# Peptides against a protein of PDB entry 3HTU, part 98

Target 1, 75 residues: chain A of PDB entry 3HTU
Amino acid sequence: RRPEEWGKLIYQWVSRSGQNNSVFTLYELTNGEDTEDEEFHGLDEATLLRALQALQQEHKAEIITVSDGRGVKFF

## One batch from the design tools (peptide; made by RFdiffusion4, then SolubleMPNN)

Design b2_p30_7_s1 (from b2_p30_7, 11 letters changed)
Fold by OpenDDE base, seed 3:
Parts: sequence; C-alpha cells; structure tokens
Structure b2_p30_7_s1 (fold): chain B 75 residues (1-75), chain A 30 residues (1-30)
Amino acid sequence: as target 1 above (75 residues)
Amino acid sequence: KERIEELEKLLENAASEETKERLEKEIKKL
C-alpha cells in the first residue's frame, strides 16, 4: 500500500470510532489495544509517519514533534 | 508557544489514557 492508502485506512478508523480531535502517540496507533484488529496495526513507524504526513497534506491531521517524541492530532 | 511545547513534551511520555485525556483537553484550549 502507498502512504496515502494507509492514511486513508487510519483516518477511516479515527472517524468510525469517533476519535476525531484526539491526540495519539505514533506507538499507540500501531501498537495500542484499540487498533489491534485494524490492518495498520503493527505498521512500521517510518511508513506510519509517511501515511500521517499524507493526511496532514489533506488537513486531516497534525503531526506533533518535539525532540525524539512524536504524536498526531486528528481533525 | 511555550505552553504548546510543554504539552508536546508531556505527550511524548503519555503512558495512560488518563494522562492522554488531560493533554487532549489542554491542547484543545490552545
């Protein structure tokens, strides 16, 4: 899958689960219990980041980065 | 901006849903 395709799957989960406006760490999205049944669970962080960047271009997410820590806010 | 940076740092170490929820509420106010 392309980053844009992964981004779509992730955002679909955010939307159908009613978690818009929520803030997540990158780890929570791919390793959290809440996403264990999703196709993107276990996705490598590098690919995840690219997917989120694609969503950011669509103004559907904002990546929060300070030092080594990264998170994302969905809209 | 100082407040935003503080919250971003706290987010890096979010270990519980309670903490996450608190941070989300604060971030929404900014």
Scores: peptide ipSAE 0.028, ipTM 0.540, DockQ to the pose 0.144
Fold by OpenDDE base, seed 1:
Structure b2_p30_7_s1 (fold): chain B 75 residues (1-75), chain A 30 residues (1-30)
Amino acid sequence: as target 1 above (75 residues)
Amino acid sequence: KERIEELEKLLENAASEETKERLEKEIKKL
């Protein structure tokens, strides 16, 4: 899958679960209990970041970055 | 903003839904 395709799957989950406008750490998306049954569970962080960047370009997400931590807010 | 950076730092270590929800509410206000 391309990063954009992963982004679509992630956003579909966010929307389907009614969690738009929610904030997640990158770890929660790929390692959290809430996503255990999702195809993107266990996705490597590098690919995840690229997927979220694609969503960001579509104004569907905003990546939050600090010195050594990252999260994302979905819209 | 300094406030945003503070919340972002807290987000780095969010490990519970309760904490995440609280952070979400605060971040939405900024």
Scores: peptide ipSAE 0.030, ipTM 0.547, DockQ to the pose 0.168
Fold by OpenDDE base, seed 2:
Structure b2_p30_7_s1 (fold): chain B 75 residues (1-75), chain A 30 residues (1-30)
Amino acid sequence: as target 1 above (75 residues)
Amino acid sequence: KERIEELEKLLENAASEETKERLEKEIKKL
């Protein structure tokens, strides 16, 4: 899958679960219990980041990043 | 900017849903 396709899957999950406007750490998205059954569970961080960046371009997410960590806010 | 950065850092290190929820709330205000 391309990053954009992963982004779509992730955002679909966010929307289906009613978690728009929620904030997650990147780790929670790919390793959390809440996404255990999702296709993107276990996705490598590099690909995840690219997926989220694609969503960011669409104003569907905003990556929260500092030198020592990353998170994301979905809209 | 300093406040945002601080909250972002704390979010990454959140240890519980309670903390996460509080941080989410604060971030939304900014």
Scores: peptide ipSAE 0.030, ipTM 0.558, DockQ to the pose 0.147
Fold by OpenDDE base, seed 5:
Structure b2_p30_7_s1 (fold): chain B 75 residues (1-75), chain A 30 residues (1-30)
Amino acid sequence: as target 1 above (75 residues)
Amino acid sequence: KERIEELEKLLENAASEETKERLEKEIKKL
């Protein structure tokens, strides 16, 4: 899957679960209990970041970065 | 912007749903 395709799957989960406007750490998206049944669970962080960047270009998410810490807010 | 940076730092260490939820509320206001 391309990053954009992963982004679509992630955003679909966010929407279905009613978590738009929620904030997550990148770790929570791929390693959290809430996403254990999702296809993107266990996705490497590098690919995840690219997926989120694609969503950011579509104004569906905003990556929050401070030093070495990263999170994301979905819209 | 100072407040945003503080909240972003807290997000880096978010390990509980309770903390995440509180942080979400504050970030929404900014």
Scores: peptide ipSAE 0.028, ipTM 0.527, DockQ to the pose 0.167

Design b2_p30_7_s2 (from b2_p30_7, 13 letters changed)
Fold by OpenDDE base, seed 1:
Structure b2_p30_7_s2 (fold): chain B 75 residues (1-75), chain A 30 residues (1-30)
Amino acid sequence: as target 1 above (75 residues)
Amino acid sequence: KEKIEKLKELLKKAASEETRKKLEKEIEKL
């Protein structure tokens, strides 16, 4: 899958949740309990970041960088 | 950490860029 395709799958999952827990660390998206049954669980962080960057270009997400790591807010 | 989770919830509900930036700084201090 291309990063854009991964982004679509991730956003679909976020949307189905009804905007619950719409702020995540990158680790939570691929290693968290809430995504264990999703296809993108276990996705490498580099590909995940590219997927989120694609969503950011579509104004569907914003990547947040702090000293302790990275997160993302979905819209 | 519980405080981080609380701040994430606040970020989720943030309606302005200014509020988001303030909350991000608080997370960075933890």
Scores: peptide ipSAE 0.028, ipTM 0.505, DockQ to the pose 0.114
Fold by OpenDDE base, seed 5:
Structure b2_p30_7_s2 (fold): chain B 75 residues (1-75), chain A 30 residues (1-30)
Amino acid sequence: as target 1 above (75 residues)
Amino acid sequence: KEKIEKLKELLKKAASEETRKKLEKEIEKL
């Protein structure tokens, strides 16, 4: 799958689970209990980041970087 | 889990990447 395709799957999960406007760490998305049954569970961080960047281009998410790590807010 | 919660608190406080970057620039001028 391409990053854009992964982004679509991730956003679909966010939408159907009613978690828009929520903030997640990158780790939570691919290693958290809430996504254990999702196709993107276990996705490598590099690919995840590219997927989120694709969503950011569509104004569906914003990646936030702080000294202690990175996260993402979905819209 | 504790580490995750702490990070989420920081991320929520940051509000947005754009706002954070702008704020940092202003602080550096002080």
Scores: peptide ipSAE 0.034, ipTM 0.514, DockQ to the pose 0.075
Fold by OpenDDE base, seed 2:
Structure b2_p30_7_s2 (fold): chain B 75 residues (1-75), chain A 30 residues (1-30)
Amino acid sequence: as target 1 above (75 residues)
Amino acid sequence: KEKIEKLKELLKKAASEETRKKLEKEIEKL
């Protein structure tokens, strides 16, 4: 899958889940219990970032980078 | 990550929409 395709899958999950908290750490997306059954579980961080960047270009997500890590906010 | 997690926790505990919005803004400013 291309990063854009991964992004689509991730965003679909976010949308379907209707979660109250739309902010995630990158680790939570690929290693959290909430995504264990998702295809993108275990996705390498590099690919994940590219996927999220694709979503960011579409204004569907915003990557939050701080000195101690990164997170993402979905819209 | 730590800062994000802290703010996420606060978001989950937010008692009002106003508080939530304020916290979200803080996250974006990190």
Scores: peptide ipSAE 0.029, ipTM 0.512, DockQ to the pose 0.109
Fold by OpenDDE base, seed 3:
Structure b2_p30_7_s2 (fold): chain B 75 residues (1-75), chain A 30 residues (1-30)
Amino acid sequence: as target 1 above (75 residues)
Amino acid sequence: KEKIEKLKELLKKAASEETRKKLEKEIEKL
């Protein structure tokens, strides 16, 4: 899959999950319990980042960088 | 990872980009 395709899958999960929390660390998305049954679980961080960057270009997400790591807010 | 967790909590409550920006500056000082 291309990063854009991964991004689509991730965003579909975010949209369908009905979760009130729309802020995640990158680790939570690919290693958390909430995504264990998702195809993108275990996705490498480099590909994940590219996927999120694609979503960011579509104004569906914002990548947040802090000294301690990275997170993402979905819209 | 304390800062990122704090950032997550504050961003979840942020009602605007202006508020988010202010909160980020506060976190930077922590």
Scores: peptide ipSAE 0.030, ipTM 0.503, DockQ to the pose 0.113

Design b2_p30_7_s3 (from b2_p30_7, 12 letters changed)
Fold by OpenDDE base, seed 4:
Structure b2_p30_7_s3 (fold): chain B 75 residues (1-75), chain A 30 residues (1-30)
Amino acid sequence: as target 1 above (75 residues)
Amino acid sequence: SERIKRLEELLKNAASEKTRQVLEKEIKKL
């Protein structure tokens, strides 16, 4: 899958679960209990980041970068 | 957003866990 395709899957999950406007760590998205049944569970961080960047270009997400790690807010 | 950018800047420079939690809470409100 292309990053954009992964992004679509991730955003679909966010929308289906009613978690728009929620903030996640990158770890929570790929390793959290809530996403265990999703195809993107276990996705490597590099690919995840590219997927989220694609969503960011669409104004569907914003990556939060801090020294202690990274997160993402979905819109 | 600019708001998030400002908050994440503060977050990375937080002096305590408590401050970090407060900032994260604010980010969630955006």
Scores: peptide ipSAE 0.027, ipTM 0.511, DockQ to the pose 0.104
Fold by OpenDDE base, seed 3:
Structure b2_p30_7_s3 (fold): chain B 75 residues (1-75), chain A 30 residues (1-30)
Amino acid sequence: as target 1 above (75 residues)
Amino acid sequence: SERIKRLEELLKNAASEKTRQVLEKEIKKL
């Protein structure tokens, strides 16, 4: 899958689960219990970032960067 | 957003765990 295709799957999950406007760490998205049954569970961080960047270009997400890690807010 | 960027900067320079928690809470409310 291309990064933008991963982004679509991630955002579909966010929408289906009613978690728009929520904030996640990158780790939670790919390693958390809430996404265990999703295709993007276990996705490597590099690909995840590219996927989220694609969503960011569509104004569907914003990546949050702090000194000790990264997160994402979905819209 | 600009506000998120400002909060990230404050979070980066937070002096205490309590301050960090407050800032993280504010980010989640945006």
Scores: peptide ipSAE 0.025, ipTM 0.484, DockQ to the pose 0.099; fails the geometry check
Fold by OpenDDE base, seed 5:
Structure b2_p30_7_s3 (fold): chain B 75 residues (1-75), chain A 30 residues (1-30)
Amino acid sequence: as target 1 above (75 residues)
Amino acid sequence: SERIKRLEELLKNAASEKTRQVLEKEIKKL
């Protein structure tokens, strides 16, 4: 899958679960219990970041970077 | 908790006021 395709899957989950305007760490998205049944569970962080960057270009997410990790807010 | 610590760190680096408000709200719920 391309980053844009992963981004679509992630955003679909956010929308289906009613978590728009919520914030997550990258770890929570790929390793949390809430996403255990999602295709993007276990996705490597590098690919995840590219997916989220694609969403950010569409103004569907905002990535917050910190020295030891990143988070994301979905819109 | 680890979640709180992570969110607090993100809060420090939030770029938008809207994101900051959401982070603060999430922290309060934990």
Scores: peptide ipSAE 0.026, ipTM 0.554, DockQ to the pose 0.088
Fold by OpenDDE base, seed 2:
Structure b2_p30_7_s3 (fold): chain B 75 residues (1-75), chain A 30 residues (1-30)
Amino acid sequence: as target 1 above (75 residues)
Amino acid sequence: SERIKRLEELLKNAASEKTRQVLEKEIKKL
């Protein structure tokens, strides 16, 4: 899958689960219990980041960068 | 957004865990 395709899957999960406007760490998205049944569970962080960047271009997400890590807010 | 960017910058320079938590809460509200 291309990063954009991963982004679509991730955002579909966010929307279907009613978690728009939620904030996640990158780790939580791919390693958390909430996404264990999703295809993107276990996705490597590099690909995840590219997927989220694609969503950001569509104004569907905002990547949050802090000194101790990264997160994402979905819209 | 510009607001998020400003808060991110503040997070980077947070002097305490308490301040960090407050800022993170604000980010979640946006």
Scores: peptide ipSAE 0.026, ipTM 0.495, DockQ to the pose 0.097

Design b2_p30_7_s4 (from b2_p30_7, 13 letters changed)
Fold by OpenDDE base, seed 5:
Structure b2_p30_7_s4 (fold): chain B 75 residues (1-75), chain A 30 residues (1-30)
Amino acid sequence: as target 1 above (75 residues)
Amino acid sequence: DEEIEYLKELLKNAASEETRKRLEEKIKEL
């Protein structure tokens, strides 16, 4: 899958679960209990970041990456 | 983890590219 395709799957989960406007660390999205049944669970962080960047271009997410950590807010 | 919770609090206030940049700058100053 391309990053854009992963982004679509992630956002579909966010929407279906009613978690728009929620905040996650990158780790939570791929390693958390809430996403255990999702196809993107276990996705490597590098690919995840590219997927989220694609969503950010669509104004569906906002990523903050700092030395102390990384997180994302979905809209 | 307090660090993670702090980041989440900052992210809750993010709503635009400008806001994100301001938050990043604020974090750098900590």
Scores: peptide ipSAE 0.029, ipTM 0.508, DockQ to the pose 0.099
Fold by OpenDDE base, seed 3:
Structure b2_p30_7_s4 (fold): chain B 75 residues (1-75), chain A 30 residues (1-30)
Amino acid sequence: as target 1 above (75 residues)
Amino acid sequence: DEEIEYLKELLKNAASEETRKRLEEKIKEL
């Protein structure tokens, strides 16, 4: 899958699940229990980051960088 | 970790870039 395709799957999950948390760490997206049944579970961080960057270009997400790692806010 | 979750919730509902920035700085201090 291309990064844009992964991004689509991730955003579809965000939209359908109605998660109360719009802010996630990258670890939570690929290793959290909330995404265990999703196709993107276990996705490598590099590919995940590219997928999120694609969503960012569409104004559907914002990648947040802090000293202890990275997260993402979905819109 | 409770404080981190609280800050994430605040980031989710941040009304301005200034507020977001301040919250991000607080996360760095944890």
Scores: peptide ipSAE 0.026, ipTM 0.485, DockQ to the pose 0.112
Fold by OpenDDE base, seed 2:
Structure b2_p30_7_s4 (fold): chain B 75 residues (1-75), chain A 30 residues (1-30)
Amino acid sequence: as target 1 above (75 residues)
Amino acid sequence: DEEIEYLKELLKNAASEETRKRLEEKIKEL
């Protein structure tokens, strides 16, 4: 899958689970209990980041990077 | 993890680069 395709899957999960406007750490998305049954569970962080960046281009997410870590807010 | 939880709370209100920078400064104070 391309990063854009992963992004689509991730955002579909966010939307259907009613978690728009929620904040996640990158780790939570791929390693959290809430996504254990999702196809993107276990996705490597590099690919995840590219996927989220694709969503960011569509104004569906915002990646927030701080020295202490990174998170993402979905819209 | 309290630190992660704190970060998430901060991120909920982040909406601009300026906000991000402010949060960055706040984190440095931890």
Scores: peptide ipSAE 0.029, ipTM 0.487, DockQ to the pose 0.105
Fold by OpenDDE base, seed 4:
Structure b2_p30_7_s4 (fold): chain B 75 residues (1-75), chain A 30 residues (1-30)
Amino acid sequence: as target 1 above (75 residues)
Amino acid sequence: DEEIEYLKELLKNAASEETRKRLEEKIKEL
């Protein structure tokens, strides 16, 4: 899958679960129990980041970088 | 990660980059 395709799957989950406007750590998206049944569970961080960047270009997400980690807000 | 958790709480209702920047500054003060 291309990053854009992964981004689509992630955003679909966010939308289906009614979590638009929620904030996640990158770890929560791929390692959290809430996504265990999703295809993107276990996705490597590098690919995840590219997927989220694709969503960011569509104004569907914003990646937030702090001194010791990253988070993402979905819109 | 305490910093990330705090950021999540602050950003839950953030809707603009301007707000995000202000919140990030607050995070840096932790």
Scores: peptide ipSAE 0.030, ipTM 0.505, DockQ to the pose 0.113

Design b2_p30_8_s2 (from b2_p30_8, 19 letters changed)
Fold by OpenDDE base, seed 4:
Structure b2_p30_8_s2 (fold): chain B 75 residues (1-75), chain A 30 residues (1-30)
Amino acid sequence: as target 1 above (75 residues)
Amino acid sequence: SESLKKLIEEAKKKREEAKRKEEELKELLE
């Protein structure tokens, strides 16, 4: 899958679960209990980041960078 | 109505608390 395709799957999950405007760590998206049944569970961080960047370009997400980690907020 | 005013104030407080929690979470993101 392309990063854009992964981003679509992730955003669909966020929307279906009613978690728009929620903040996640990258770890929670790919390793969290809530995503165990999702295709993107276990996705490598590099691919995940590219997927989220694609969503960010669409103004559907904002990647948050701090000194000790990263997260994402979905819109 | 004072009761309605109170509900509005409580809603505002909850929003502010949620915002603070979000900011606090950001510092722990990885």
Scores: peptide ipSAE 0.026, ipTM 0.430, DockQ to the pose 0.032
Fold by OpenDDE base, seed 1:
Structure b2_p30_8_s2 (fold): chain B 75 residues (1-75), chain A 30 residues (1-30)
Amino acid sequence: as target 1 above (75 residues)
Amino acid sequence: SESLKKLIEEAKKKREEAKRKEEELKELLE
């Protein structure tokens, strides 16, 4: 899958679960209990980041980068 | 925003705490 395709799957999950406007760490998306049954569970961080960047370009997400880590908010 | 940055940092902190607790539990069950 391309990063954009992964982004689509992730955003679909966020939308279906009614978690728009929620904040996630990158770890929670790929390693959290809430996504254990999702196709993107276990996705490598590099690909995840590219997927989220694609969503950000579509104004569907905002990646938050701080000195102590990264997160993402979905819209 | 700064508020979101703070939330991310706090979430990470809680994750690390949970990881430590999990390791502690694992050791107790070994």
Scores: peptide ipSAE 0.024, ipTM 0.518, DockQ to the pose 0.120
Fold by OpenDDE base, seed 3:
Structure b2_p30_8_s2 (fold): chain B 75 residues (1-75), chain A 30 residues (1-30)
Amino acid sequence: as target 1 above (75 residues)
Amino acid sequence: SESLKKLIEEAKKKREEAKRKEEELKELLE
C-alpha cells in the first residue's frame, strides 16, 4: 500500500470510532489496544509518518513533535 | 502549536493514569 492508502484507512478508523479524543501518539495508532484489529496495526513508523503527512496535506490531521515523542490530531 | 502540544501531553497523562487504575483493578480482581 502507498502512504496515501494507509492514511485513508487510518482516517476511516478515526472517523468511524466515534472517539471523543482525536489526539494520539504515533505509538498508540500502530501498537495500541484500540487498533489491534485494524490493518494498520504494526505499521512501521516511517510509513505511518508518511501516511499522516498525506492526511496533513488534506487538512485532516496535524502532526506535532513534543519533547518525549510525536503526536497527531485528527480533524 | 503550543496549545496542541499541551493537549497531547494532557491526553498522554490521562491515558497513563487510566492504565495504572486498570492494572490496579486487575490485581484486585485476581
Scores: peptide ipSAE 0.022, ipTM 0.497, DockQ to the pose 0.056
Fold by OpenDDE base, seed 5:
Structure b2_p30_8_s2 (fold): chain B 75 residues (1-75), chain A 30 residues (1-30)
Amino acid sequence: as target 1 above (75 residues)
Amino acid sequence: SESLKKLIEEAKKKREEAKRKEEELKELLE
């Protein structure tokens, strides 16, 4: 899958689960219990980041960088 | 082997630590 396709899957999950406007860590998205049944579970961080960047270009997400790591807010 | 068991346990511990850091980071972002 292309990053954009992964982004679509991720955003669909966010929408279906009613978690728009929620903040996630990258770890939570790919390693969290809530996403165990999702295709993007276990996705490598590099690919995940590219997927999120694609969503960010669509103004559907914002990647937040802090000193201790990175997170993402979905809109 | 015992060596393998140890590695598995260490991996589990590492994942648990990562989970705690995840929560900490999430709180920071919220």
Scores: peptide ipSAE 0.027, ipTM 0.531, DockQ to the pose 0.042

Design b2_p30_8_s4 (from b2_p30_8, 15 letters changed)
Fold by OpenDDE base, seed 4:
Structure b2_p30_8_s4 (fold): chain B 75 residues (1-75), chain A 30 residues (1-30)
Amino acid sequence: as target 1 above (75 residues)
Amino acid sequence: SEELEKLIKEAKEERKKLKEEEEKEKKLEE
């Protein structure tokens, strides 16, 4: 799958679960219990980041980088 | 990840308030 395709799957999950405007750590998206049944569960961080960057280009997400971690907000 | 946790919490609180407002409006219309 291309990063854009992964991004689509991730955003679909966010939308279906009604979690728009939520903030996540990158880890919980691919390793959390809430996404265990999703295709993107276990996705490597490098590919995840590229997927989120694709969503960011569409203004569907914003990657957040702080001193003690990195996360993402979905719109 | 203290800073990130704060952002997560703030987002959650904002979403909660929005949902409560929607429910209040729904009840007023019933």
Scores: peptide ipSAE 0.319, ipTM 0.763, DockQ to the pose 0.233
Fold by OpenDDE base, seed 3:
Structure b2_p30_8_s4 (fold): chain B 75 residues (1-75), chain A 30 residues (1-30)
Amino acid sequence: as target 1 above (75 residues)
Amino acid sequence: SEELEKLIKEAKEERKKLKEEEEKEKKLEE
């Protein structure tokens, strides 16, 4: 799958679960209990970042970088 | 990440407040 395709799957989960306007750590998005049944569970961080960057270009997400970690907000 | 956890908490509180306001508006229109 291309990064854009992964981004589509991730955003579909966010929308389907009614979690728009939520903020996640990158870790809980791919390793958390809430996404265990999703295809993107266990996705490597490098591919995840590329997927989120694709969503960011579409104004569907914003990658958050702070001093002690990284996260993402979905719109 | 305490800074990131703060952002997560603030987002949850904002979503909760928005939902409560929508429910109050619905009650006033009934």
Scores: peptide ipSAE 0.320, ipTM 0.763, DockQ to the pose 0.237
Fold by OpenDDE base, seed 5:
Structure b2_p30_8_s4 (fold): chain B 75 residues (1-75), chain A 30 residues (1-30)
Amino acid sequence: as target 1 above (75 residues)
Amino acid sequence: SEELEKLIKEAKEERKKLKEEEEKEKKLEE
């Protein structure tokens, strides 16, 4: 899958679960219990980041970078 | 990340309040 395709799957999950406007760590998106049944579970961080960047271009997400970690807010 | 966790918590609280308000409004309109 292309990064933008992964982004679509991720955003679909966010929308279906009613978690728009929530903030996640990158780790919990792909390794958390809440996404165990999702296709993107276990996705490598590099691919995940590219997927989120694609969503960010669509104004569907905002990647958050702080001094000791990275996360994402979905809109 | 403590800073990131704070942002997560704040977002969660905001979503919760918004959700509750929307549900109350929906119930009132029924």
Scores: peptide ipSAE 0.320, ipTM 0.762, DockQ to the pose 0.233
Fold by OpenDDE base, seed 1:
Structure b2_p30_8_s4 (fold): chain B 75 residues (1-75), chain A 30 residues (1-30)
Amino acid sequence: as target 1 above (75 residues)
Amino acid sequence: SEELEKLIKEAKEERKKLKEEEEKEKKLEE
């Protein structure tokens, strides 16, 4: 799958679960219990970042970088 | 990440309030 396709799957999950405007750690998206049944579970961080960057271009997400970690907010 | 965890918490609280208000509005419209 292309990064854009992964981004679509991730965003669909966020929307279906009613988690728009939520903030996640990058780890939670691919390794959390809430996404165990999703196709993107276990996705490597490099590919995840590319997927999120694609969503960011569409204004559907914002990658957050703080001093002690990195996460993402979905809109 | 403590700073990120704070952002996560704040987002959750905000979403909760918004959902509660939306539900109240729906009930009033019914």
Scores: peptide ipSAE 0.318, ipTM 0.762, DockQ to the pose 0.230

